# Designs tried in a protein design run: peptides against a protein of PDB entry 4ASU. Part 73

Target 1, 270 residues: chain A of PDB entry 4ASU
Amino acid sequence: ATLKDITRRLKSIKNIQKITKSMKMVAAAKYARAERELKPARVYGVGSLALYEKADIKTPEDKKKHLIIGVSSDRGLCGAIHSSVAKQMKSEAANLAAAGKEVKIIGVGDKIRSILHRTHSDQFLVTFKEVGRRPPTFGDASVIALELLNSGYEFDEGSIIFNRFRSVISYKTEEKPIFSLDTISSAESMSIYDDIDADVLRNYQEYSLANIIYYSLKESTTSEQSARMTAMDNASKNASEMIDKLTLTFNRTRQAVITKELIEIISGAA
Target 2, 83 residues: chain B of PDB entry 4ASU
Amino acid sequence: FTFASPTQVFFNSANVRQVDVPTQTGAFGILAAHVPTLQVLRPGLVVVHAEDGTTSKYFVSSGSVTVNADSSVQLLAEEAVTL

## One batch from the design tools (peptide; aimed at target 1 F128)

Design b2_p26_3 (made by RFdiffusion4)
Amino acid sequence: AAAAAALAAALAAKAAAEIAAAAAAF
Pose (drawn by RFdiffusion4):
Structure b2_p26_3 (pose): chain A 181 residues (1-270 with 5 gaps), chain B 83 residues (1-83), chain P 26 residues (1-26)
Amino acid sequence: ATLKDITRRLKSIKNIQKITKSMKMVAAAKYARAERELKPARVYGVGLIIGVSSDRGLCGAIHSSVAIIGVGDKIRSILTFKEVGRRPPTFGDASVIALELSIIFNRFRSVISYKTEYSLANIIYYSLKESTTSEQSARMTAMDNASKNASEMIDKLTLTFNRTRQAVITKELIEIISGAA
Amino acid sequence: as target 2 above (83 residues)
Amino acid sequence: XXXXXXLAAALAAKAAAEIXXXXXXF
């Protein structure tokens, strides 16, 4: 309730809001990179339960929608392939998955809507390239919603700060008048 | 005729005369009228004879060539670079 | 012919290194 506590909390939530907004544009830039590389990947990959996701969270209902194997560390987290989503998925990554060894992944539609031999590695590559495009755009909205929630929280606390600031001024003033009187 | 690597796409549904292709057994030149077959590639060159008579030369490390029941061929390699 | 063989060896080495780096990442 003290001004010091409110000033500390404002700076704390502002730091979160700046970071979440900073990841909105990052997901927007990385999504633009993912869709530019999805066009040649879709024309490349045309011709057992495999779950395709990533280690990197903060992407909304992507890991929860997909319901030994299992690519993406967050899919094993419910009940394996690790270190994906930090960097764009290469064909070599899809090759290692095939080397160690009917498929579930998130297909890219737009920024809002989604759906859940040598040829076998091409399906894994197709799922990896589709998944990261899907993971990034979903993260763009997840951090946009978080930036909205943190801003609403700052507005509520600013009103508290103005009430407390007024209450401190009047209290100090009363202590002076009374001390005089 | 479709020719693509994971990186870039060279031909998108041609519309081409013939394509020389490296295969595990020697080499195959795929004409417009060729038998339906499924083949796997080896380290070798790919020569694309354009419809206007011109030539295109690329290199292939590995992959697959697929010619369907119709007059359609899809050639895909892990890496294809020039030169 | 020698140039094509050398190019094939270089691309094979590159692909093996990419696979090895991806395996190490896992």

Design b2_p26_3_s1 (made by RFdiffusion4, then SolubleMPNN; from b2_p26_3, 10 letters changed)
Fold by OpenDDE base, seed 2:
Structure b2_p26_3_s1 (fold): chain B 270 residues (1-270), chain C 83 residues (1-83), chain A 26 residues (1-26)
Amino acid sequence: as target 1 above (270 residues)
Amino acid sequence: as target 2 above (83 residues)
Amino acid sequence: DAELAALAAELQARRAAEIAEARARF
């Protein structure tokens, strides 16, 4: 490489480092907000899931329609956030298909579609785009829930797959159940609730769906911003190391050029 | 007893004496060892009677309440304000 | 009662606005 080539590469990497540092700061600010907003959202979402855990709702084996909701975002540069969700979705879809279930998929965030479109395009009902530019609201979750309920797909059971936030350096891809109204109303473990009006139960389940989606969005957002912050930090460090290496290479190359010129002068070959 | 909105937690696994909730079928009081039930909230007042004898009032816009067989209660409001 | 009704209306309007924004985005 010529001195000019090394200089051009150094300039490019320095610019990348500036961008990644800036993105780290933006991700850090978004992470701090997301983590703060996750605290109540987790209590709320876990509270909504409590019925399903306490009642041990089981779907009969003869019921074949399963819905997978994958939760991520549209935004890249966040490490394995999207691929982790997509991997879990693929695994779940394969397991369900092997069990003779019909599987349909909803993607929350365009990255799910981008990863799964080639292999699972026929299973997608809908993909919600424009996720991850702003913090998710309960209104966002409500719209997603309503669109699902109005999709015309009569699932028996479902799975919502998202990244649960553990810490600034750790997330875990998790799955939570979604049940149809029919599955809940017919579950033997729900017999202790038999005096519940059907309209009440319907409204309860619709609200519960929105709650779970909201919770998953908050977990996903916090995990994503944390992962992005880490990814941008790593990118900035890698850029720094490359700058140092290229600077050394530049200095050595410059010395070699000078030495060559001196030899040419001394030898009279110039 | 857990009482939360999407943005705020009011009670988290707390022990309370009674919770009065506004449901679509009418207001009712949830006592200790209440029969398992699911209800949907209408706009109205939630009144929490704590074990220490304090009473707290909240306005909720909508939501749900779940009473489980283990006497755990989840009150989930879409919007809630302390009064 | 009037204050509670006003509060209800405000909270409902806020939620409706969030839903409307979400519908416009998705």
Scores: peptide ipSAE 0.508, ipTM 0.948, DockQ to the pose 0.857
OpenDDE base, seeds 1, 3, 4, 5: peptide ipSAE 0.497, 0.472, 0.491, 0.483; ipTM 0.936, 0.940, 0.942, 0.942

Design b2_p26_3_s2 (made by RFdiffusion4, then SolubleMPNN; from b2_p26_3, 9 letters changed)
Fold by OpenDDE base, seed 3:
Structure b2_p26_3_s2 (fold): chain B 270 residues (1-270), chain C 83 residues (1-83), chain A 26 residues (1-26)
Amino acid sequence: as target 1 above (270 residues)
Amino acid sequence: as target 2 above (83 residues)
Amino acid sequence: SAALAALAAELQARREAEIAAARARF
């Protein structure tokens, strides 16, 4: 490579490093906000799941309609965030199909649809789009819950799959149950609850769905921004190492050029 | 007793004497060892009576309340404001 | 009572605005 080629490559990598550093800073600001907003959202979402855990609600094996809600975003450059959710969704869908269940999918964010389009396009009910430009709101969760309930798909049981935030360096793909109104109403364990009006139970279930969706969106957002910050940090470090290597190569090549020019002058070949 | 909105936590696994909640069927008081129930909130006042006799008031827009067999209570408001 | 009604209306309007903005995203 000529000195000109090395210099051009150095300039290009330095520009990439500036971009990745800027993206890291933006991800860090979004992460700090997401983590603050996750604290109450986790209490709220875990509170909604408490009924299902305490009542030990189960779907009878003869019931065959299952829903999978996959939660991610539209935006790349965040490591394995989307692929981890999609992998879990594929595994769950395959296990349910092997058990003779019908499976439908709701995608939150375009990345889920993009990954699953070739193999599961016929199973998608809907995709909620434009995820990741702004923080998720409870209105976003309410609309997703409403779209599910109004989809005409009479699921018996479902699963919401998302990345739970652990720390700035760790997330885990997890699943939480979703139950239909009919499954909740018919559960033997619900007999311990005082006479619940059918309209009350319907409204309660609508809130429960919105609550768990909201929780999953907040966990997913925090995990994503953390993972993006890490990915941009790694990209910036890799760029730094390449700059150092190319700088050494430049210095060696420059010395060789000078030596060659001196030999040409001394030999009279110039 | 847990009381939260999507954006704020008011109580997290706290012990309280009584919680008065505004439901669609009417306001009722949740005492210790209340029978298990599910209710939905109407817009109105939540009143929390602490064991020390302290009373706190909140306005809620909507949401749910769960009383479980283990005496745990989850009050989950869509919107809530301290009064 | 009037203050609580005004607060209820404000909270409802905020939620409705969030819902309206989200409906266009399917």
Scores: peptide ipSAE 0.469, ipTM 0.939, DockQ to the pose 0.746
OpenDDE base, seeds 1, 2, 4, 5: peptide ipSAE 0.232, 0.069, 0.242, 0.251; ipTM 0.909, 0.863, 0.910, 0.912

Design b2_p26_3_s3 (made by RFdiffusion4, then SolubleMPNN; from b2_p26_3, 8 letters changed)
Fold by OpenDDE base, seed 5:
Structure b2_p26_3_s3 (fold): chain B 270 residues (1-270), chain C 83 residues (1-83), chain A 26 residues (1-26)
Amino acid sequence: as target 1 above (270 residues)
Amino acid sequence: as target 2 above (83 residues)
Amino acid sequence: DSALAALAAALAARRAAELAAARARF
């Protein structure tokens, strides 16, 4: 490689390192916010899931319609965040299909659609875009919940798949159940609940879906920002190592050029 | 007893004596061993009576309340403020 | 009663604005 080629490559990698360092700082700031906002959101979301766990709501095997909600974002450069959700969605969709279930998909964030469009395009009901530019709000979750309920897809059961935040270095892709109004109302375990008005139950389900979606968005966002911070840190370190290696190569090549030029001058062979 | 909004937690798995909730069907008091129920909150006052005799008041906009068979309660307000 | 009504209206207005902003985004 010529000195000029090494210099151009060094300049390029130094620029990448600056970008990745900047992106790390932005991700760190977003992570710190997301983690603060996740604390109440987790209590809220886990509280909403408590009914389904305590009531042991089961969907009868004869029920065929299953909805998968994949929760992610539009934003790349966050390691395996999107691919982990998409992988679990694929696995779940395959298992359900093998069980003779009909599967439809909602994608939260364009990255889910981008990964699944070739293999699962016909299963997508809707994809929500513009996810992950700003922190998700309860309004966002409510719109997603309303769109789901108004989709005209009468699912019996569903799965919400998202990355649960564990720590700055760890997330886990998890699945939580969602149930249709019909599945909840027909559940034997719901018979212990006092006479529940159908309008109350409908409104309750709207809140439940919004709550679970909101929770999943907050978990996903926190996981994503932590993973992005880590990915940008790793990219910055890799760039540093490459800069060091190229700098050594530059110095060696420079000395070899100088030595050659001196020999050419001394020999009169220039 | 858990009482939270999307942005704030007021009670997390706390023991309380009574919670008065504003529901669409009417306000009711959740006591120990209340029958399991699902309700939707209307805008109004939530009053939490702690075991120590303290009373806390909150305004809620909307949301849900769940009373489970295990006497666990989830009060999930869309918006809530301490009064 | 007036203070509670004002608070209810403020919360409802905030919620309506949040929903409108969310609907405009999706």
Scores: peptide ipSAE 0.181, ipTM 0.912, DockQ to the pose 0.859
OpenDDE base, seeds 1, 2, 3, 4: peptide ipSAE 0.032, 0.032, 0.141, 0.035; ipTM 0.856, 0.856, 0.909, 0.860

Design b2_p26_3_s4 (made by RFdiffusion4, then SolubleMPNN; from b2_p26_3, 9 letters changed; failed a check: too like the target's own chain)
Amino acid sequence: AAALEALARELAARREAEIAAARARF

Design b2_p26_4 (made by RFdiffusion4)
Pose (drawn by RFdiffusion4):
Structure b2_p26_4 (pose): chain A 181 residues (1-270 with 5 gaps), chain B 83 residues (1-83), chain P 26 residues (1-26)
Amino acid sequence: ATLKDITRRLKSIKNIQKITKSMKMVAAAKYARAERELKPARVYGVGLIIGVSSDRGLCGAIHSSVAIIGVGDKIRSILTFKEVGRRPPTFGDASVIALELSIIFNRFRSVISYKTEYSLANIIYYSLKESTTSEQSARMTAMDNASKNASEMIDKLTLTFNRTRQAVITKELIEIISGAA
Amino acid sequence: as target 2 above (83 residues)
Amino acid sequence: FDTEKATEEFAEAVAERAQELNELAS
């Protein structure tokens, strides 16, 4: 309730809002990289339960939608392949998955809407390239919604700060008048 | 005729005369009228004879060549670089 | 993970299995 507590809380939530907004544009830039590389990947991959995701969270209902194997550390987190989503998926990564050894992944449509031999590794590569394009655009909206929630929180606290600031001024003034009187 | 690597796409549904291809057993030159077959590649060169008579030379490390019941061929390699 | 090495080992495994199929088809 003190001004010091409110000033500290404002700076704390502002830090969150700046970070979440900073990841909105990052997911927008990484999604643009992912879609530019999805066009040649879609023309390349055409011709047992496999779950495709990533280690990196903060992407909304992507890991929860997909419901030994299992690519993406967040899919084993419910009940294995690790270290994906930090860097774009290469064919070598799809090859290692095939080397250690009917498939579930998120297909890219746009920024809002989604759906859940040598040839076998090409399907894994097709799922990896589709998945990260899907993971990034969903993260773009998830951090956009978080930036909106943190901004609404700052507005509510600013109104509290103005009430408290007015209440402190009047209290100090009363203590002066009474001390005089 | 479709030729693509994971990185870049060279030909998208040609419309081409013939394509020389490295295969595990020697080499195969795939003409416009070729039998439906499924083959696996080896380290070798790919020569693409264009419809206008010109030539295109690339290199292939490994992959697969697929010729279907119709006049359609899809050639895909892990890496293809010039030169 | 070493992607270059894994790609080489996968290419060799695919070539070996294609040779075994050619022997069986002969």

Design b2_p26_4_s1 (made by RFdiffusion4, then SolubleMPNN; from b2_p26_4, 14 letters changed)
Fold by OpenDDE base, seed 4:
Structure b2_p26_4_s1 (fold): chain B 270 residues (1-270), chain C 83 residues (1-83), chain A 26 residues (1-26)
Amino acid sequence: as target 1 above (270 residues)
Amino acid sequence: as target 2 above (83 residues)
Amino acid sequence: MDEEKAREEFERRVAEAAARRLAAAA
């Protein structure tokens, strides 16, 4: 490579490093906020899921309609965040199909559709876009819940798949159940609950859905920002290493050029 | 007893004596070993009676209340403010 | 906390939440 080529590469990589460092800092700030906001959201969301765990709600085998909600975002450069969710969605969809279930998919965040559009396009009901630019709010979750309920797809059971935050260096893709009103109302395990008005149960379920979606969004966001921070850090380090290598190459090449020039001068060939 | 909003936790797996909640079907008091039930909150006042005799009041918006067979209670309000 | 202040804060938060929902639905 010529000195000019090396210089151009150096400049390019240095610029990339600046960008990745900046992105790391932004991700770090967003992560710190997300983690703080996740604490109450987790209590809230886990609280909402408590019924399903304690009641051990089971969907009858004759019920065939299953909804998969994949929770991610529109934004890349966050490692395996999106692919992890998509992988589990694919696995779940395949398992459900093998069990004779009808599967429909909702993607929260455009990246889900981006990954699954070729293989699962016919199963998609809707994709929510513009996810990840701002921290998710309960309002956002409510909108998603409402749109789901208004989608016309009368699912019996659902799976919400998202990345649960473990630590700054760890997340786990998890699945939580979503049940239709009919499934909850007909569940044998619900018999222990006092006579619940149908309207009350409907409203309860609407809140439950919104709550779970909100929880999943908060977990996903925290995981994503953490992963992005790590990814940008790694990118910055890789850029640094490349800069060092190219700098050495530059120096060696420069020395070779100088040596050649000196030889030419000394030999009178110049 | 867990009482939370999306943005704030007031009680997390706490032991309380009684919780008074405003529901769409009427206000009721949740005691230890209350019958399992599901309720929806109406905007109103929640009163938490702690075991130490402390009483805390909260304004709540809409939300849900779950009383489970194991006596666990989840009070989840969309918005809640300490009085 | 003063009951009036708490009520005002509650009303504010509820209004803000409602506004967010409306904005998102729009």
Scores: peptide ipSAE 0.023, ipTM 0.851, DockQ to the pose 0.039
OpenDDE base, seeds 1, 2, 3, 5: peptide ipSAE 0.018, 0.000, 0.023, 0.022; ipTM 0.828, 0.823, 0.845, 0.848; seeds 1, 3 fail the geometry check

Design b2_p26_4_s2 (made by RFdiffusion4, then SolubleMPNN; from b2_p26_4, 17 letters changed)
Fold by OpenDDE base, seed 5:
Order: structure tokens, then C-alpha cells, then sequence
Structure b2_p26_4_s2 (fold): chain B 270 residues (1-270), chain C 83 residues (1-83), chain A 26 residues (1-26)
């Protein structure tokens, strides 16, 4: 490589390092906010899931329609955040198909579509875009829930797949159940709730769905910002190491060029 | 007893004496060993009676309330404010 | 699309490609 080539590459990597450092700081700020907002959201979301856990709602085996909701965002540069969700979605879809279930997919965030569209295009009902630019709100979750319920797809059971935040350095892809109104109303374990008006149950299920989606969005966002912060830190460190290596190469190459020029002058072979 | 909104937690697995909730079917009081039920909240007042005799009042917009067989209660409001 | 948002997205894409390249070289 010529001195000019090395210099150009050094300049490029230094610029990248500057960008990655800036992105790390932005991700850190977003992470700090997301973590604060996750605390109440987790209590709220886990509270909504409590019924399904306590009632042990089971979907009959003869029911065949299954919905998979994958939760991520539109934005990259966050390590394995999107691929982890997509991997779990693929695994779940394959398992359900092998069990003779009909599978439909909803993607929250454009990255899910980008990964799965080629292989699962026929299974997609809808993809929600413009996710991840701003913190998710309960209003956003309600819109998603409403669109799902109005999609005309009469699912029996569903799975929402998202990254649960564990720590600043760790997340885990998890799955939570979603049940249709019919599945809830027909569940034997719900017999202790027999005096529930059908309209009340419908409205309750709408809230439950919105609550779970909101929870998943908050977990996903916190995980994503943390992962992005880590990814940008790693990129900045890698850039630093590359700068050091290229600087050494530059110095060696410069010395070699000078030596060659001196030899040419002394030898008269110029 | 858990009482939360998407943005704030008021009670997290707390023991309370009674919770009065505004539901679409009417306001009712949740006591110890209340029968399992699912209800939807209407805009109104939530009153929490703590075991120590303290009473707290909240305004809620909408949401759900669940009373489980194990006497656990989840009050999940879309919006809630302390009064 | 706000020009500033597009610029940020472009910078993010360039950073991503560069980070991916740096990660592959590491």
C-alpha cells in the first residue's frame, strides 16, 4: 500500500471512530431513558400476563390458527437484536407448521420484514414501520393492538417474541402467549370467571393485548439501546486498534520510502 | 395488590384491606377473598384502603382489573394520577 | 423525511458498514 492509501484509510477510520463514539453517547442517553421507563412498564406488563399464568389458559389442539408477533425496530447497529428475534420467529413458525398449524406473522419494526420477507412473505399479515425513532408509547401499542384485532385474521393462539432486558450487557429473546377472545372465553380454567359479560371480556382482552404489546416494546427498546451502546463501544475500540496498526504501517512505509529514495540518490540510478 | 399505569407504579404486590374501583358495570369494592372477576375500568376514582388504615385516592381513565382465585389483584390503568 | 434525519441515517449506515468491516477484520 502507498503512503497515500494508508493516509486515506487512516482518515476514514478516524472519522468512523468519531461517528461510533457519538452514536455510543446517543445510545447511552436513550438507554438511560428506556431503563427508567421500563421499570413501571414491566410491572404493568407482567401484571397483564398474570391472568394467563394463573388461569393456565390452554388452547385446544384442534385449533390451528397461530399468530406470531415479532417485536424489534427499524434501526440497525445493535448487534444481534433483530436476528435473535427473527431466529426465534423462524423456529416457532417451523415448529407450528410441523404440528399442522396455520401460521401468520406480524412484524413490529421494518428489520423483521427485512429478514423474513423473502422466506415468509406469504405468512405476513402486516408490518409496522417507523419503530425505534422515538420511545414507544401506550398509544403506539394500542394502535398495533387495534390493527391486529381488526385484521380479520381469526387466530386461536399467538406468540409475541421480543428481547427482554436483563442488564446493560445482556438481553434474552423471550416468548409470551397471546390468546384470542374465543380461546379465553372457552377455556375451562376461566369457569371461575363465569359471570363476565361478553362485552366486558372483549374490552378486557383488547386492553390485555395492548398492555402486552406495550410491555414488549419497552423491553425491546431497552435491550436495543443497550446493545447499540455496546456495539458502538466495540466498534470504537476496534477502530482505535486499527488506527494504531495503520499508524505503525505508515511509519514503516515512510521509512522504507525514504531509504529507497536515498539509495537511488546515492547509487545514481535515478 | 398491584396497581400501575404504563408510566407509574402505585402498588406492587402489596397487601391492602380494600380497593374501590370504578367499572363499566358499576363501582365495587374488592375485599379479601373476593370472588374471581374481570372488569374494565371507567373513568373515575380508585380508593385504596391500606392495612394500616390509610386511604389513598386516585383518578383513572380506563383499563382493567383482575381478581384471581388466589386473591391477587391487578389494577392496570391506562392513565392514573394521585389525588 | 427531514434532511437531518436522512443525514443521520446515512451516517448510521456508513458507520454500520464500517463497523461491520472492522468487526470482520477483527
Amino acid sequence: as target 1 above (270 residues)
Amino acid sequence: as target 2 above (83 residues)
Amino acid sequence: MDEEAARKEFQEKVAAEAAARLAAEA
Scores: peptide ipSAE 0.030, ipTM 0.850, DockQ to the pose 0.013
OpenDDE base, seeds 1, 2, 3, 4: peptide ipSAE 0.025, 0.039, 0.028, 0.026; ipTM 0.840, 0.862, 0.843, 0.856; seeds 2, 4 fail the geometry check

Design b2_p26_4_s3 (made by RFdiffusion4, then SolubleMPNN; from b2_p26_4, 16 letters changed; failed a check: too like the target's own chain)
Amino acid sequence: MDEEEAVKKFQEKVAAAAAEAAAAAA

Design b2_p26_4_s4 (made by RFdiffusion4, then SolubleMPNN; from b2_p26_4, 16 letters changed)
Fold by OpenDDE base, seed 5:
Structure b2_p26_4_s4 (fold): chain B 270 residues (1-270), chain C 83 residues (1-83), chain A 26 residues (1-26)
Amino acid sequence: as target 1 above (270 residues)
Amino acid sequence: as target 2 above (83 residues)
Amino acid sequence: PDEEAARAEFAARVAAAAAAAAAAAA
């Protein structure tokens, strides 16, 4: 490589390092906000899931329609965040298909569609775009819930798959159940709740779905920002190491050029 | 007893004496060992009676309330403010 | 122990970056 080539590469990598450092700081600010907003959202979302855990709602095995909701975002440069969700969605879809279930998919965030488009395009009902630019709100979750309920796909049960935040350095892809109104209303374990009007139950289920989606979005966002900080830190370190290596190469090459020029001057071959 | 909005937690697995909630069918008082039920909130006043005799008042917009067989209660409001 | 130290160092860098970003946004 010529001195010019090395210099051009050094300049390019230094620019990348500046970008990755800036992105790390932006991700850190978003993470701090997301973590703060996740605390109440987790209590709220876990509270909504408590019914399903306590009532032990079971879907009859003869019921065949299953919905998978994958929760992620549109934004890249966050390590394995999107691929982890997509991997679990694929695994779940394969397991359900092997059990003779019909599977449909909803993607929250465009990255899910980008990963699964080739293999699962026919199973997608809808993909929600413009996710991850701003922190998710309960209004956003309500819109997603409403569109799901109006999709015309009469699922019996479903799975919402998202990255649960553990710590600044750790997330885990998790699954939570979603049940249709019909599955809840017909569940034997719900007999203890029999004094419930059908309209009340419908409205309750709409809130439940919105609550779970909101919770999943908050967990996903916090996990994503944390993973992005890690990814940008790693990228910045890798860039630093490359700069050091190229700087050494530049210095050696420069010395070789000077030595060659001196030899040419001394030999009179100039 | 858990009482939360998407943005704020008021009670998290707390023991309370009574919770009065505004439901679509009217005002509903949740006592200890109340029968299991599901209700939807209407805009109105929530009153929480603590075991120590303190009373807290909240205004809620909409949401859900769940009373389980184990006497656990989840009051989940879309918006809630302390009064 | 090395992983815990690396975690602590990363957490410190994140905290510093968050503080710097908050100061720049103010």
Scores: peptide ipSAE 0.020, ipTM 0.829, DockQ to the pose 0.012
OpenDDE base, seeds 1, 2, 3, 4: peptide ipSAE 0.016, 0.000, 0.017, 0.018; ipTM 0.819, 0.792, 0.832, 0.836; seed 2 fails the geometry check

Design b2_p26_5 (made by RFdiffusion4)
Pose (drawn by RFdiffusion4):
Structure b2_p26_5 (pose): chain A 181 residues (1-270 with 5 gaps), chain B 83 residues (1-83), chain P 26 residues (1-26)
Amino acid sequence: ATLKDITRRLKSIKNIQKITKSMKMVAAAKYARAERELKPARVYGVGLIIGVSSDRGLCGAIHSSVAIIGVGDKIRSILTFKEVGRRPPTFGDASVIALELSIIFNRFRSVISYKTEYSLANIIYYSLKESTTSEQSARMTAMDNASKNASEMIDKLTLTFNRTRQAVITKELIEIISGAA
Amino acid sequence: as target 2 above (83 residues)
Amino acid sequence: VTLPVDEELLEETEELEEEVEEEVEE
């Protein structure tokens, strides 16, 4: 309730809002990179339960939608392949998955809407390239919604700060008048 | 005729005369009228004879060549670089 | 099982994050 507590809380939530807004543009830039590389990947990959995701969270209902194997550390987190989503998926990553050894992944449509031999590694590569395009655009909206929630939270606290600031001024003033009188 | 690597796409549904291809057994030159077959590649060159008579030379490390019941061929390699 | 790390792509990702962060700060 003190001004010091409110000033500390404002700076704390502003730090979250700045970071979440900073990841909205990052997911927008990485999604643009992912879609530019999805066009040649879609023309390349055309011709057992495999779950395709990533280690990196904060992407909304992507890991929860997909429901030994399992690519993406967050899919084993419910009940394995680790270290994906930090860097774009290469064909070598799809090859190692095939080397260690009917498939579930998020197919890219747009920014809003989604759906859940040598040839076998090409399907894994097709899923990896589709998944990261899906994971990034979903993260673009998840952090956009978080940036909206943090901004609404700052507005409510600013009104509290103005009430408390007025209440402190009047209290100090009363203590002066009474001390005089 | 479709030729693509994971990185870049060289030909998208040609419309081409013939394509020389490295295969595990020697080499195969795939004409416009070729039997439906499924083959696996080896380290070798790919020569693309264009419809206007010109030539295109690439290199292939490994992959697969697929010629279907119709006049359609899809050649895909892990890496294809010039030169 | 851990997948091999491609350091060049990781560095390109980090550089892209830093450039986006600098643009957002401006």

